# Peptides against a protein of PDB entry 6B4J, part 265

Target 1, 315 residues: chain A of PDB entry 6B4J
Amino acid sequence: DITMQWYQQLQDASMQCVLTFEGLTNSKDSQAKKIKMDLQKAATIPVSQISTIAGSKLKEIFDKIHSLLSGKPVQSGGRSVSVTLNPQGLDFVQYKLAEKFVKQGEEEVASHHEAAFPIAVVASGIWELHPRVGDLILAHLHKKCPYSVPFYPTFKEGMALEDYQRMLGYQVKDSKVEQQDNFLKRMSGMIRLYAAIIQLRWPYGNRQEIHPHGLNHGWRWLAQILNMEPLSDVTATLLFDFLEVCGNALMKQYQVQFWKMLILIKEDYFPRIEAITSSGQMGSFIRLKQFLEKCLQHKDIPVPKGFLTSSFWRS

## One batch from the design tools (peptide; made by RFdiffusion4, then SolubleMPNN)

Design b1_p29_6_s2 (from b1_p29_6, 14 letters changed)
Fold by OpenDDE base, seed 2:
Structure b1_p29_6_s2 (fold): chain B 315 residues (1-315), chain A 29 residues (1-29)
Amino acid sequence: as target 1 above (315 residues)
Amino acid sequence: MKEEEEKRLEENREELKKWTAEIEEQAAK
């Protein structure tokens, strides 16, 4: 399976990255520990500062992240910080930055769906300039949300139930699995972030270049989902999240083919979702149904709420 | 009407298979 090979390659690359900076992370030296902490803050704080407030502020954040990744000194916590402070500094920063982008999907976007767009446009722009960060974003995303690949992890003989639950993307703490609503909320945030990344380009970059991970991957994701058996509650939830965020962009890109896909979803795939939907899960099902029916009736997919406008970039 | 709709759905299923194959071929590159 080509998809599983791609998944595994990204996971292997991520693992190798961790091994590369192990000297920095495992150092008992006080100076190395300080450098690690400074680099971690420099990589993650700018991402946490991403907001929908002003385009100018977003540009400042982007420039700071890009400067850090380019080996330039940046101000963080009142100190000058550079990846050159340690031979493993760049690898560490790339990994932690990518991890933080995915974490913002899992936490911030999960709670505030509109936050997907400013986070995604920065992530896309950084990915264009720093491809390794993009690969690490995918690796972190795929590990936390296998549905972003997409694939459904299978239970293997001899596997502990908790390990299987973790593979499915559930958090397990003190032998307690998270509630389904919290799980779906986190998965939704990550899918929405992904759906935003694949359609957005940093407006101050070279837009003549091909998107490093563009809408063709969105089309791939839909095709793969439709070739899979639906999962109870999960499929209806994430398919809605994906289409709400990137459906307009897919419609514009693929036109007639997109509408054929949407008809197939509504008339062929949706009954399969219905067949596995319990009475307690009707919320996600109904939401997807209403969305599909409205879009097909109007022959339009609305621009998602929170989409960045020209006015945002002038602010 | 129902037969025409079923035919349309079948055509869409075949197109989906084609799209999936094309994407898989592109991803292998």
Scores: peptide ipSAE 0.025, ipTM 0.635, DockQ to the pose 0.244
Fold by OpenDDE base, seed 3:
Structure b1_p29_6_s2 (fold): chain B 315 residues (1-315), chain A 29 residues (1-29)
Amino acid sequence: as target 1 above (315 residues)
Amino acid sequence: MKEEEEKRLEENREELKKWTAEIEEQAAK
């Protein structure tokens, strides 16, 4: 399976990255510990500052992240910080930056869906300039949300139930599994972020270049989902999230082909979702139903709430 | 009517598979 090979390659690359900077992370040296903390802050704080307030502020954040990844010194916590302070500094920063982008999907976007767009446009722009960060974003995303690949992890003989739950993307703390609503909320945030990344380009980059992970991957994602048996509650939730965020962009890009896919979803795939939906899961099901029916009736998918306009970039 | 609809759905599935393969091939380059 090409998709599973891709998944595994990204995970292997991520693991190799961790091994590369292990010297920095495991160092007992006080100076190395300080450098690690400074680099971690420099990588993560700018991402946490991303907001919908102004395009100018977003540009400043982007420029800071790009400068850091380019080996230039940046100000963080009142200190000059550079990836050149340690031989493993760049690998560490790339890894932590990618991790933080995915975490913003998991936390911020999960709570505020409109936050997907400013985070995604920065992530896309950084990915264009720093492909390794993009690969690491995918690796982190796929590990936390296997449905972003997509695949459904299977229980293997001898596996602990908790480990299986973690593979499915659930948080397990003190032998307590995460509640389904919280799980779905986090997964929704990550899928929405991904759906935003694949459609957005940094406006101050070279727009003539091909998107490093563009809408073609959105089409692939939909196709893969449709080729899988639906998972109870999860598939209905995430399919809605994905289509709400990138459906308009896919419609514009693929036109007639997109509508054929949407019809296939409504007429072929949706009944399969219905067949596995319990009475307690009707919320996600009904939401997807209403969305599909409305889109097909109007022959339009609305621009998602929070989509960045030209006025945003002039602010 | 049902048979025509089923045929249409099958045609859509085949076309979708073709497009997916083309996109995957492009992404692999």
Scores: peptide ipSAE 0.025, ipTM 0.625, DockQ to the pose 0.463
Fold by OpenDDE base, seed 4:
Structure b1_p29_6_s2 (fold): chain B 315 residues (1-315), chain A 29 residues (1-29)
Amino acid sequence: as target 1 above (315 residues)
Amino acid sequence: MKEEEEKRLEENREELKKWTAEIEEQAAK
């Protein structure tokens, strides 16, 4: 399976990255610990500062992240920080930065859907300049949300239930599995972030360059989802999230072909979702139904709420 | 620039036609 090979390749690259900076992470030296903490803060704080407030502030954040990844010194916590402070500094920063982007999907976007767009445009722009960060974003995303690949992890003989639950993307703490609503909320945030990344380009980059992970991957994702049996509640939730965020972009890009796909979803796939939907899961089902019906009736998919406008970039 | 973008869009459309056709074939089965 080509999809599973791609998944495994990204996971292997991520694991190899962790091994490369193990010396920095496991060091008992006080100076190395200080460098690690400074690099971690320098990588993650700018991402946490991403907001919908002003395009100028977003540019400053982007420039800071890019400078850090380029080996330039940046100010963080009142100190000058550079990846050159340790030979493993760049790998560590790339990994932690990618992890933080996915975490913002999991936490910030999950709670505030509009936050997907400013985070995604920075992530896309950084990915364009630093492909390794993009691969690590995918690796982190795929591990936390296998539905972003997409694939459905299977229970293997002899596997502990908790390990299977973790593979499905659930958080398990003190032998307690995460509640379904919280799980779906986190998965939704990550899918929304992904759907935003694949359609957005950093406006101050070289627009002649091909998007490193563009809308073709969105189409692939839809095609793969439609070729899979639906999962109860999960498929209806994430399919809605994906289409709400990138449906307009897919419509513009693929035109008639997109509408054929949407009809296929409504006529062929949606009944399969309905067949596995319980009375307690009708919320996600109804939301998807209403969205599909509205889009097909109007022959239009609205621009998602929070989409970055020209006025945002002039602010 | 426009020609390269158009070519890219066309390549993406062709790829999507293939994926769509595969889905349609599976649904017809």
Scores: peptide ipSAE 0.028, ipTM 0.552, DockQ to the pose 0.158; fails the geometry check
Fold by OpenDDE base, seed 1:
Structure b1_p29_6_s2 (fold): chain B 315 residues (1-315), chain A 29 residues (1-29)
Amino acid sequence: as target 1 above (315 residues)
Amino acid sequence: MKEEEEKRLEENREELKKWTAEIEEQAAK
């Protein structure tokens, strides 16, 4: 199908990127190793510094990332670092930057849902200026969270159980699979980050340009989910996460059509989720149910907690 | 009433599929 073709294309592009900078990553040369580490830090540290504290600080971080990607020298770890220090430097930095954005979804957003918005607005703004970073964000996101595509990986004959578990997005360490709660927490963080990216624009960019990966992808995601059989606990969890973060934006964009979609979820899709929900998994189902019922009753989707306001950008 | 609701849901589903396809086609351009 078209969705799986798109998934595969992004994965192929990501793999090709890795091959492009393999010389830098596999080098045994001391200087090359130093450059690699400096570039990796320069790409990832600014992303880790993203916070909800001040818009001015967020702008500084954005400018630093953009400068690095533009081939300008940046200060990192007390050193001047540039992607021009190695022929594969730009590809490496783009890959590591994209990986770090997704990792912030997986870790920071998973623990602090409000963190999705400042991370997402930077990611969106960088994506607008550096499309390849955006493609790599998708590739990393899709690989870690296939539900962001969305698709459910299938077990193939002869596949090791651990490999299947990894394909599903589980972490497997020392032959121990990740606990379901931790898995869902990480998936939730990544979905929330994605839902924030598709609706946010960097306020200091050229707003006349089309969003590089906008709300139309949110609609596509919902439609695709609804056309799939629900997965126990996962579907209810991630559908809630997605709608909580971007439901207000989708409502504003698609209006009547969005409400038709919500009715379809409540009246047609909910019974299918319920049918596969065990007593121990009712928490995620009930949370989604209550959210949808409240939204349908009030004919409104609330603005998500942590949404960036004009006051944030003036700070 | 139940049959009318089921018919309404089916009509809505088909409308949403068409509209989604249009959005996807526009996004692919």
Scores: peptide ipSAE 0.029, ipTM 0.642, DockQ to the pose 0.446

Design b1_p29_6_s3 (from b1_p29_6, 13 letters changed)
Fold by OpenDDE base, seed 4:
Structure b1_p29_6_s3 (fold): chain B 315 residues (1-315), chain A 29 residues (1-29)
Amino acid sequence: as target 1 above (315 residues)
Amino acid sequence: SEEEEKKRIEENRKWLEEEVKKLEEKALE
């Protein structure tokens, strides 16, 4: 399976990255520990500062991240920090930055769906300039949300139930599995972030270049999902999340083909979702149903709430 | 090796592009 090969390749690259900076992360030297902490803060704090308030602030954050990745010194916590402080500094920063972007999907976007767009446009712009960060974003995303690949992890004989639950994306702490609502909320946030990344371009970059991971990957994702058996509650939730965020962009890009796909979803795939939906899972099902019916009736997919406008960039 | 990894990444990228193209072609059918 080519999709699984891609998944494994990204995971292998991520693991190799971790191995490359192991010396920095495992060092007992006080100076190395200080450098590690400074680099970690420099990589992650700017991402946490991303907001929907002003385009100018977003540009400042982008420039700071780009400067750090370019080997330039940046101010962080009142200190001058550079990836050149350690030979493994760049790899470490790229990994931690990518991890933080996915974490913002998991946490911030999960709670505030509109936050997907400013985070995604920065991530997309950084990915364009730093492809390795993009690969690491995918690796982190795929590991936390296998449905973003998409694939459904299978239980293997001899596997511990907790390990299987973790493979499915559940958090397991102290032998307690995460509640379904919290799980779906986190998965939703990550899918929404991904759906935003694939459609957004940093406005101050070279727009003549092809998006490093564009809408064609959204089309692929939909096609792959439709070729899979639906999962109870998960498929209805994530399909809605994906279409709500990037459906308008897909409609504009693929036009008639998009509508053929949407009809296929409504007529062929949706009944299959219904057949596996229990009475306790009707919320996600009804939400998807209403969305599909409205879109088909109006022959339009609305622009998602929080989509960045020209006025945002002039702010 | 770093070169082998770069090659693998490039091959995977090409494959993804081809798959997307096939999906697009099927959608036109």
Scores: peptide ipSAE 0.023, ipTM 0.513, DockQ to the pose 0.073; fails the geometry check
Fold by OpenDDE base, seed 2:
Structure b1_p29_6_s3 (fold): chain B 315 residues (1-315), chain A 29 residues (1-29)
Amino acid sequence: as target 1 above (315 residues)
Amino acid sequence: SEEEEKKRIEENRKWLEEEVKKLEEKALE
């Protein structure tokens, strides 16, 4: 399976990255620990500062992240920090930065869907300039949300139930599995972030270049989901999240083909989702159904709430 | 007719499967 090979390659690259900076992370030296902490803060704090407030602030954050990744010194916590402080500094920062972007999907976007767009446009712009960060974003995303690939992890003989649950993306703490609602909320946030990344370009970059991970990957994701058997509650939830965020962009890009896909969902895929939907899960199904029916009726998919406008960039 | 609709759905399904394969091939490039 080509998709699984791609998944595994990204995971292997991520693991190799971790091994590369292991010297920095496992060092008992006080100076190395300090450098690690400074680099971690420098990589993650700017991402946490991303907001919907002003385009100018977003540009400042982007420039800071790009400067850090370019080996330039940046101010963090009242200190000058550079990836050159340690031979593994760049790899560490790239990894932690990518991890933080995905974490913002998992946490911030999960709670505030509109936050997907400013986070995604920065991530996309950084990915364009630093492809390795993009690969690491995918690796982190795929590991936390296998549905972003998409694939459904299978239970293997001899596997512990907890390990299987973790593979499915559930958090398991003290032998307690995460509640389904919390799980779906986190998965939704990550899918929404991904759906935003694939359609957004940093406006101050070279727009003539091809998007490093553009709408073609979104089309692929959607097509793959539809060719898979639906999962109870998960498929209806994530399909809605994805289409709400990037459906308008897909419609513009693929036009008639996009509408054929929506018709296929309504006429063929809905009955399959319904067949596996319990009474307690009907909410996600109904939400998806209503969204698609409205879109088909109006022959239009609305621009998602929180989409960045020209006025945002002039702010 | 219901039969025509079923045929249309099946054609769209086949198209989608083919499109997925094409996109998978491009992603490996």
Scores: peptide ipSAE 0.022, ipTM 0.588, DockQ to the pose 0.319
Fold by OpenDDE base, seed 3:
Structure b1_p29_6_s3 (fold): chain B 315 residues (1-315), chain A 29 residues (1-29)
Amino acid sequence: as target 1 above (315 residues)
Amino acid sequence: SEEEEKKRIEENRKWLEEEVKKLEEKALE
């Protein structure tokens, strides 16, 4: 399976990255510990500052992240911080930055869907300039949300139930599994962020270049989902999230083929989702159904709420 | 007819499977 090979390759690259900076992370030296903390803050704080307020502020954040990744000193916490402070500094920052982008999907986007777009455009722009950060974003995303690959993890003989639950993306703390609603919110946030990344380009970059991870991956994701058996509640939820965020962009890009896919979802995939949907899980199914029926009826998918306009970039 | 519609759906499914493969190959390049 080519998709699973891709998944594993990204996970292996992520693991190798962790091993590369292990000396920095495990050091008991006070100076190394200080450098680690400074680099971690420099990598993560700018991402947490991303907001929908103004395009100018977003550009400042982007420039700061790019400067850090380029080996230039940046101001963080009142101190000058550079990845050159430690030989493993760049790898560590790239890893932590990528992790933070995914966390913003998991937390901020999960609670505020519109936040997907400003986070995604920064992530896309950084990915264009720093491909390794993009690969690490995918690795973190795939690990936390296997449905973003997509694949559904399977229970293996001898596996602990808790480990299986974690593989499915659930948080398990003190032998307590996360509630389904919280799980779905986190997964939704990550899928929405991903759906935004694949369609957005940083406006101050070279737009003539190919998107490093563009809409073709969105098409792939949809096609792969349709070729899989649906998972109860999860598939209906995430399919809706994905289509709400990037359906308009996919429609514009793939035209007639996109509509063929929507018809296939309505006529072939819906019955399969319905067959595995319990009465208590009908909410997600109904929401998806209503969305698709509306889109098919009007022959249009609306531009998602929070989509960045020219007016945003002039602010 | 219902049979013609089923055939259309199946043809679309096969097309999508092929498209997935092509796109996955491109993603790995």
Scores: peptide ipSAE 0.038, ipTM 0.660, DockQ to the pose 0.370
Fold by OpenDDE base, seed 5:
Structure b1_p29_6_s3 (fold): chain B 315 residues (1-315), chain A 29 residues (1-29)
Amino acid sequence: as target 1 above (315 residues)
Amino acid sequence: SEEEEKKRIEENRKWLEEEVKKLEEKALE
């Protein structure tokens, strides 16, 4: 399966990255530990500062991240920090940065859907300049949310239930599995972030270049989902999340093909989702149904709430 | 007719399957 090969390749690359900077992360030397912490903060703090407040602030954050990845010194925690402080510094920073972007999907976007757009536009812009960060974003995203690939992990003989639950993306702590609502919330956040990344370009970059992971991947994701058997509650939830965030962009890009796909969802895929939806899970299904019915009725997909406007970039 | 609709749905499914394969190939390049 080509999709699974791609998934595994990204996971392998991520694992190799971790092994590459293991010397930095496992060092008992006080100076190395300090460098590690400084690099970690430099990589992650700017991402946590991303907000919907002003475009100018977003630009400052972007510039700081880009500078760090470019080997330039940046100010972090009152110190000058550079990836050149350690031979594994760049790999470590790229990994931690990518991890942080996905974490913002998992946490911030999960709680505040509108936050997807400012995070995504920075991630997209950084990905354009630093492809390895993009690959690592995908690796982290795919590991935490296999539905972003998409694939549905299967239970294998001899597998512990907890391990299977983790493969599905559930958090398992102290032998307690995460509640379904919290799980779906986190998955939604990550899918929404991904849906935003694939459609957004950093406005201060070279727009003539092809998006490093553009709407074609969104189309692929959607098509792949539709070619899979739906998973109870998950498919309806994430399909809605995805279409709400990037449906307008997909509509503009694929036009007639997009509408053909929506009709296919309504006529073919809905019954399949419904057949596996329990009475307690009807909420996600109904939400998706209502969204698609409205879109088909109006022959339009609305611009998602929180989409960055020209006025945002002038602020 | 219902048969025509079923045929249309099946054609769309096949089209989507082909699009997935094409796009996956491109994504791996």
Scores: peptide ipSAE 0.048, ipTM 0.660, DockQ to the pose 0.325

